Peptides against a protein of PDB entry 7RZF. Designs and how they scored, part 131

Target 1, 358 residues: chain A of PDB entry 7RZF
Amino acid sequence: PFQEEHLKQLYKIVPIKDIRNLYVTFPIPDLQKYYKSNPGHYLGHLIGHEGPGSLLSELKSKGWVNTLVGGQKEGARGFMFFIINVDLTEEGLLHVEDIILHMFQYIQKLRAEGPQEWVFQECKDLNAVAFRFKDKERPRGYTSKIAGILHYYPLEEVLTAEYLLEEFRPDLIEMVLDKLRPENVRVAIVSKSFEGKTDRTEEWYGTQYKQEAIPDEVIKKWQNADLNGKFKLPTKNEFIPTNFEILPLEKEATPYPALIKDTAMSKLWFKQDDKFFLPKACLNFEFFSPFAYVDPLHCNMAYLYLELLKDSLNEYAYAAELAGLSYDLQNTIYGMYLSVKGYNDKQPILLKKIIEKM
Target 2, 358 residues: chain A of PDB entry 7RZF as posed
Amino acid sequence: PFQEEHLKQLYKIVPIKDIRNLYVTFPIPDLQKYYKSNPGHYLGHLIGHEGPGSLLSELKSKGWVNTLVGGQKEGARGFMFFIINVDLTEEGLLHVEDIILHMFQYIQKLRAEGPQEWVFQELKDLNAVAFRFKDKERPRGYTSKIAGILHYYPLEEVLTAEYLLEEFRPDLIEMVLDKLRPENVRVAIVSKSFEGKTDRTEEWYGTQYKQEAIPDEVIKKWQNADLNGKFKLPTKNEFIPTNFEILPLEKEATPYPALIKDTAMSKLWFKQDDKFFLPKANLNFEFFSPFAYVDPLHSNMAYLYLELLKDSLNEYAYAAELAGLSYDLQNTIYGMYLSVKGYNDKQPILLKKIIEKM

## One batch from the design tools (peptide; made by RFdiffusion4, then SolubleMPNN)

Design b2_p16_6_s3 (from b2_p16_6, 7 letters changed)
Fold by OpenDDE base, seed 3:
Structure b2_p16_6_s3 (fold): chain B 358 residues (1-358), chain A 16 residues (1-16)
Amino acid sequence: as target 1 above (358 residues)
Amino acid sequence: MKPIEMTEEEEHIIFS
């Protein structure tokens, strides 16, 4: 375990690649024995959420961060780390202290709201979907993975332990949240901007870095992180599939799309899956407008319309992605193209949301 | 949850 002397440290690291990363790390207890509740996954799901009122949404709105990932990582024997990793913009590199303040404001929001059983249930359902439809790993990789997992799990649970959440443990969530404090933080900033400003060299790879103590005033600023009214818990993910029934192959199923509806305003083509037998569908819509490409003004208006439509749908994009749904919107020379892909069960919900914004 | 992609170098510095 890290002693107090190892906490409240800032590392400035010179990368080989032109990258800008921030790692905010917290030593936490070994949570391996709590795999059935996986409190680190619960917290990683919320901290790493990309929906409205999320940490990432706020940091993106400021132009400081491109991506955010939160979760647990294995450490040495007897402890783990919880890590919040962000990809920094050039501007974000100048605002690292304020980025970390926002992280602690979000963590404080999670403390104030307390553990939510419905969020755990969503994590459970998402993991169940991921487990059910996991790709067959190559036998060698699978064997090596199983061999590693056998050290931690009973043989009967090895196949499921990484995916199946069984126990809601609010006490363990609170315990991990209690470790996510400024007094326990280790910060690493990775940027080429530190070149020539380092005083240490890592022995194995020759990586140049500087280690500094985080000033007590900065730690206190983070300790006094107030509730930021911009942070909200995510809404329930309405796109999580629950029905995985595969419709039987029709006797007259064609190997090519068949025209099943022909009207003055619409044509509908359909092809049933005859190969994969997955509870997935691909919906493709082509909209034709005689006005879409008439002149440069109409072209620009059609472009602007789709950009605004995409922006208005961003609130659903992440929730849909988590649930194994995606959409695509494109301008065409004839009008617009819409694609909705993924699990068929909740596609009508996503399609309705798109249409309501159109 | 996307995996945290750390280089071995970064991992050694941060967790050593």
Scores: peptide ipSAE 0.323, ipTM 0.893, DockQ to the pose 0.521
Fold by OpenDDE base, seed 5:
Structure b2_p16_6_s3 (fold): chain B 358 residues (1-358), chain A 16 residues (1-16)
Amino acid sequence: as target 1 above (358 residues)
Amino acid sequence: MKPIEMTEEEEHIIFS
């Protein structure tokens, strides 16, 4: 376990690659024994959420962060780390203290709202989907993985332990949240901007870095993180599939798409899957407009329209992705292309959301 | 959730 002398440290690291990363790390207890409740996954799901009112959405709106990941990582025996990692913009590199303040404001929001059983249920459902449709690993890799997992889990649970959430443990969520405090923080900033400003060299790779104590004033600023009214818990993910029924192959199933509707305004082609037998579908729509690409003005208007449409749909993009749904919108020389892919069960919901924004 | 991708170098510095 880290002693007090190892806490409240700032590392400035010079990367080989031109990257700008921030790692905000917290020593936490070993959570391996709590795999059935996985409180670190619950917190990682919320902290790493990309929807409206998320930490990432706010930090992106400031122009400080491109990406955010939150989660637990294995450490040495007897402890783990909870890590919030962000990809920094050039501007974000100048606002690291404020970025971390926003992290603590979001964590404070999680404390104020308390553990939510419905969020746990969504994590459970998402993991169940991921488990059910886990791609067949190579036999050798699968066997090796199972052998490794046997050190941590009972034999009967080895196949499910990584995915199956069984127990909602609000007490453990609160316990982990209590470790996500400024007094328990280790911060690392990775940037080439620290070149020539370091005083240490890592022994294994020769990585140059500087270690500094975080000033008590900065720690106190983070400790006094208020509730930021921009932060909200995510809404329920309406795209999580619940029906995985595979329809029987029709007797007249064609090897190629068949024209099933032909009208003056539309043609519909259909191909039933005869190979994969997954509860997935691909919906492809091509829209033809006589006004598309008539002149540069119409081209620019069509482009702008799609950019605005994409922006208006961004609130659903992450929830859809988590649920194994995706959409694509493209300009074509004849108009617009829309694709919706993934689990078929909730595709109508996503399609409706798209149409409502059109 | 994307896994936290950290280099071995970063891991050694941050977790040592």
Scores: peptide ipSAE 0.322, ipTM 0.895, DockQ to the pose 0.532
Fold by OpenDDE base, seed 2:
Structure b2_p16_6_s3 (fold): chain B 358 residues (1-358), chain A 16 residues (1-16)
Amino acid sequence: as target 1 above (358 residues)
Amino acid sequence: MKPIEMTEEEEHIIFS
């Protein structure tokens, strides 16, 4: 376990590749025995959320961060790490202290709101979907993975333990949140900008790095992180599928799309899946307008309209992605194309949201 | 959740 002397450290690491990464790490207790509640997954889901009011949304709005991941990682025996990892922009590399301040502001928001059972249920449902539709691993890889998992889980739970959430444990969520403090932080910044500014070499790989204590003033700044009113908990994900029924193949099923509706205003083609047998669908809409491409002005207006529409739908993009849904919007020479793909159960909800913004 | 991808070098430095 890390002692106090190992905390509040900053590592400046020179990468081989031209990358800019920030790792904000916290030593936490070994949570392996709590796999049924998985408080680290709960926190990682919220901290790593990409929706409105998320940490990533704010850091992107400032142009400092491209991507963010949060979660637990196994350490040595008796402890784990909670890690917040971000891909830094060039500008973000100059604002690492402020990025970490925003992380602590978001963590403070999580403390203020307290553990939410509905968020746990959402994580449970998402994991159930992922488990149900996981790709079959190769037998050799699968057996090796099972052998590794048997060290941690009962034999009867080995197949499900990575995915099954069973117990809402707000006490464990709060316990992990209590470890996510500035006094418990280890920061690593990975950038070529540290080349020639390092004084240590890693023994195994020869990686050049510098280790420094984080100044007490910086730690105090992070400790005094207030509530930032821009941070909000996500809303419930309306797109998570719950119905996985696969309809039987109809006797009249055609190997190609059949025209099932033909009206003055619309044509509809349908093809049943005869190959994959998944509770998934692809909805494709082509909208025709005689005005869309009549002249350069109309073309530019149609383009601008679509960009504004995409922007207005961005609030749903992440929630849809998490739920295994996607949408696409494109300009065509005749007007507009819309595609909705993924699990069929909640596609009508996503489609309604799109139409409401049109 | 996307896995946290660290290089072995980064992992050794951060977790040693």
Scores: peptide ipSAE 0.327, ipTM 0.894, DockQ to the pose 0.495
Fold by OpenDDE base, seed 1:
Structure b2_p16_6_s3 (fold): chain B 358 residues (1-358), chain A 16 residues (1-16)
Amino acid sequence: as target 1 above (358 residues)
Amino acid sequence: MKPIEMTEEEEHIIFS
């Protein structure tokens, strides 16, 4: 475990590539034995959430961060790290202390709300979906991972251990949250802007860096992180599939899409899956408007309409993606194209949300 | 969740 002398450190690292990264890291106990409850996954799910009221949403709104990832990483024997990693904008590089303050405000919100069993259940359900379909979607990636996991889990549980959440352990969630404190932080900033400002060289790769203590004033600022009213827990993900029934292949199933509805206002083609046998569907809609491309003004209005529609749907995009759903909206010469793809069970819910915003 | 992508160089500096 890191001693006090290794905590509250700032690393300024010069990258080879033109990248701007921030790593906020916390030494935590080894959680491997708690794989059935996986408190690090619970916290990573919330901290790394991209929905309304998330940490990322606030940091993006300020123009400081492009992407955010949170989770546990294996360390040396007997400890792990919890890491919050962000891709920094040029402006974000100037506001690292404030970015980290917002991280601690979000963590403080998680402490104030306490562990939520419904969030654990959502993580459990998402992992169960991922497990059930992993083998069918990516056969090549599965075999190589199992060999590595055999070292950490009983043979009987190896297949399920990465995915099977069984035990809600609020005590372990609180234990990990208690380690996510300013006094336990190690910060690394990766930027070419540190070129010529470093005093150390890494032994193996020759990477130039500077190490310095984080000022006590800055640590105290982070320790006094209040509740920011902009941060909220996510809402329940309504898109998580629960029905995985595969309908039998119809006797009259065609190898190509068949026209099943033909009206003055609509045509519908249908093809049953005869190859993959997955509880997935693709819904494709082409909307025709005589006004869409009559002139440059109407073309621009149609473009702006889709951009506004996409923006209004952003609140669902992440939740849909987590649940294995996706949508696409495009302008066409004749109007608009909509595609909804993924697990069929909750596609009607997503489609309804899209239509309600149209 | 997306995996945390850290270079070997960054990992060595941060976790050494």
Scores: peptide ipSAE 0.323, ipTM 0.897, DockQ to the pose 0.538

Design b2_p16_6_s4 (from b2_p16_6, 9 letters changed)
Fold by OpenDDE base, seed 1:
Structure b2_p16_6_s4 (fold): chain B 358 residues (1-358), chain A 16 residues (1-16)
Amino acid sequence: as target 1 above (358 residues)
Amino acid sequence: LEEIELTEAEEHIIFS
């Protein structure tokens, strides 16, 4: 474990590339033995959430952060790190102290709400889906990862250990949350703006950096992080598939899409999967409007309509993506194109949400 | 959950 002298440190690092990153890191105990409960994954799921009331949503609303990732990383033997990483905007680089304050406000919200078994169950279900279909989607990436996993898990559990959540351990979640405190923080800021302002050189790569103690006043500000009413736990993910039944290939199955409905207002083509045999579907809709591109004004209105529609659906995008669903909306010369792809089970729910916003 | 990507130099500075 890091000694007190290694805590409350700020690293200013000069990158080779024009990037702006913030890493907020916390030394935590080795959690490898708790892989069946994986409290770090639970916390990473919540801290890294992108839905309404999330940490990222607030930081994006201020124009300070583009992306956010949270999770555990292996360290040296006997300890790990919990890391919150954000991609900083130019403005965000000026507000790092405030960004970190918001991180601690969100962490304080997690403490106040306590561990949620339903959130654990969603993580379990998402991991079960990922496990069930991993081998079928990308065989090349799977073989290289198994070799590394064999070092950490019993052979009989190696295939499942990364994905199998079995035990809800609120005590371990609280234990990790108790390590996510300002007094235990190590902060790194990566920016070219530190060029010529560094006093140390990294041994192996010659990376220029500066190390400073975080002022006690700043630590105290973070320690006094109040509950921010903008932060909320995510809502339940309604898009997580539960039915994975593959329907038998019909005798009338065609190698190409067949016209199965032909009306004055709609045509429908269908092709059953004859190759992949996955519980997935692709729904494609083309909408035709005589007004969509009749003149420049209508073109602009159609464009603005689609942008507003996309914005109104943003609250579902992340939850859908986590559940292995995606949608696409595009303007066409005749109107609009909609595509919904992924697991078939909850596609009707996503499609309904889209239609309700149209 | 996206994997946190650090350069080797950044890893050495932050976690040493």
Scores: peptide ipSAE 0.393, ipTM 0.911, DockQ to the pose 0.531; fails the geometry check
Fold by OpenDDE base, seed 2:
Structure b2_p16_6_s4 (fold): chain B 358 residues (1-358), chain A 16 residues (1-16)
Amino acid sequence: as target 1 above (358 residues)
Amino acid sequence: LEEIELTEAEEHIIFS
C-alpha cells in the first residue's frame, strides 16, 4: 500500500513527443476478486462519459481538455490505481488545479446520486455486445489477451471474465468512490513546458521529471469541492442493441443493390449482406434539392444548416457510438447525404432522432 | 474507456 508520504504528490514529466497530458491517479484496493461486479468499470464509464452533463463536456466547454479517459489499472504489490487521464489544451495546462477541482465536483455528484443499477445494467449490456462480436471483428488480437487473463481467472471464465458483469455491488462502488479523494491523489502532468525545470531523471528510460508535494491549500480546495449544477448523470442509452437476429439470406439475393422502390419522390435500393453475417446495416440517404447549389448564398446556407444540424445531434453522438452506431452528414452538389451505420436493432431510433432535428 | 495509454517511463514514475 502507498504510505501517506507517497500521497498528495505532483509529478511534472517531460515527454519526448509534443503532448500535454494530465493523470490524476488514486491508489485503490485490489479489486481482481470482484471482476464480476467490476466497480472500477462502472466508475470509469461515468467519469469517462462524453454526453451532456459529463465531466468531459464541461472541460471541453471551457477549452481546457480535448479527451478524457477514466478507469482502473493494475499496480504493483496487489494494488490497483484508478486513473483519470485527460489530453490538455495549451489553456488547460494553465488550469490543471481547476480541472482537478471539476473532477472532484463530478465525483461528489456520483456520491450524492449513489450507485445506479440501471447504469450497471447498461455497462453489462455494452460488454455483452462487445464480447458477442469480439471474435468476429478482431480475431487476431484475441489469443494474446487470453494469455494474460489466464493468470487471474479460472480457465472456464477466461473467455468471459473481462466482459461478464454479473453482480451489481453498490457497496464496492461506494468503496472505490471513498478512495477517490484529494487525500489519496497522485497527479502527473506531462508537458514539454517542464523542459529545463526538472531535477530528477527516471532510471530506466532517462525521462526527466520533477516531484513536488501538492500544497495543503490546493488539497483543501479540492476537499471543499461543492456540487456543480452543470454535472448530471447520463440519460439511459436508447441505442444499445438487444436483438441480434440475422435474417436468412433470400434465394433471390443479388450480389448488387436491387431497386425495390421507384416513385416520383424516392428510389430505394437494397442489398442483403452475404459476407459478414452480422446484425448490422448501412442506411444511406441522398437528398436532392434544386436549391442547394444554385448560387454561393444557397451553398453557404446549406453548409450552415448542416453544421447546425450536426451540433444539434451531438447529444446523441456518444451514446450512439457506445452502442455501435454511427451517423454521417455531408453536403453534396445536389443536396445532402445522410448515413446511419452499425447494429440494425436501434437504427430506427437514431434515424428518428436525426429526422426530428431536420 | 479503460485504455489508459501510459508510457513505461510514466508508469514507473507515477506508480513507483
Scores: peptide ipSAE 0.387, ipTM 0.908, DockQ to the pose 0.495
Fold by OpenDDE base, seed 5:
Structure b2_p16_6_s4 (fold): chain B 358 residues (1-358), chain A 16 residues (1-16)
Amino acid sequence: as target 1 above (358 residues)
Amino acid sequence: LEEIELTEAEEHIIFS
């Protein structure tokens, strides 16, 4: 376990590639025995969330961060890390202290709200979906993975242990959250901007780095992180599928899309899946407008319209993605193309959201 | 939820 002398450290690392990464790491107890509750996954789901009021949403709005990942990582025996990793913009590299302040503000929001059973249930449901439709791994890879997992899980649970959440443990969530404090932080910044400013060399790969103590004033600033009113817990994900029923193949099923509706204003083609037998659908819409390409002005207006529409739908994009739904919007020479793909159960909800924004 | 990918060198520096 890291002693106090190993905490509150800043590492400045020179990468080989032109990357800018921030790693905010926290030593935590070994959580392997708590795999049925997986409190680290719960916290990773919230901290790594991309919806409105998320940490990432705010940091993106500042222009400081492109991507954010949160989660647990295995460490030495009896020890783990919780890590918040962000891809930094050039501007974000200048605002690392403020980025980390926002992280602690979000963590403080999580403390204030307390553990939410409905969030745990969503994680459980998402994992169940992922498990149910997991692609078949190659047998050799699968057997090797199982052999490794046998060290951590009972034989009977090896197949499900990574996905199956069974126990809501608010006490364990709070326990991990209590470790996510400034006094327990190890920060690493990875950037070529540190080239020629390092004084240490990593022994195995020769990576150049500098290690510094984080000033007490900075630690205190992070300890006094107030609640930021911009941070909110995510709303319930309405796109998570619950019905996985596959309709039987109709006797009149066509090998190609059949025209099932033909009107003055619309044509509809349908093909039942006869190959994959998944509870998935692909909805494709082509909209024709006589005004789409009449002149450059109309073309530009149509482009701008779709960009605005995409922006207005961004609040649903992440929730849809988590639930295995996607949409695509494109300009065409005749108007607009819309595609909705993924699990069929909640596609009508997503489609309705799109139409409401149109 | 993307996996946090660290280089072996970064991992050694940060977690040793």
Scores: peptide ipSAE 0.379, ipTM 0.905, DockQ to the pose 0.541; fails the geometry check
Fold by OpenDDE base, seed 4:
Structure b2_p16_6_s4 (fold): chain B 358 residues (1-358), chain A 16 residues (1-16)
Amino acid sequence: as target 1 above (358 residues)
Amino acid sequence: LEEIELTEAEEHIIFS
């Protein structure tokens, strides 16, 4: 474990690539034995959430961060790290202290709300989906990952151990959350802006960096992180599939899309999957409007409409993505195109949400 | 959960 002298450190690292990254890291106990409860995954799911009221949503709204990832990572010497990693904008690089303050405000919100069993259940369900379809969706990458996992898990559990959540352990969640404190922080900032301002060289790769203690005043500022009312727990993900039934192939299944509905206002083509045998569907809608491209004004209005529609749907985008659903909206010469793809079970819910915003 | 991608150098600096 890191001693107190290794805590409250700031690393300024010069990258080879033109990247701006912030790593906020916390030494935590070795959680390997708790893989069935995986409290680090629970916290990573919430801290890394991208929905309304999330940490990322707030940091994006300020123009400071592009992406955010939270999770546990193995450390040396029988301990782990919990890491919050963000991709910084140029402006965000100037506001690192405030970004970290927001991280601690979100963590404080998690403390105030306490462990939520429904969130654990969603993580469990998402992992179960990922596990169930791992081999079907990505056959090529499966073998190399197994070899690494064999070192950590019993042979019988190797295939499932990464995905199988079985035990809700609020005590372990609280234990990890208690380690996510300013007094236990190690911060690394990666930016070319530190070029010529470093005093150390990493031995193996020659990476230039500077190490300095985080001022006690800054630590105190983070320790006094209040409850920011903008931070909220995510809502329940209504898009998580629960039904994976594959419908039987119809006797008259056509190799090409068949016209199954032909009306003055609509045509519907259908093709059943005869190749992949996944509980997935692709719904494609083309909307035709004679007015969409009559003149430049109508074209611009159609564009603006679509942008506003996309913005209004952004609240569902992340939840849909996590659940293995996606949607696409595009302007076409004749009007608009909508595509909904992924697991078929909750596609009607997503489609309804889209239509309600249209 | 996206895997946190650290370079080997960054890992060595942060975890040293």
Scores: peptide ipSAE 0.402, ipTM 0.912, DockQ to the pose 0.506; fails the geometry check

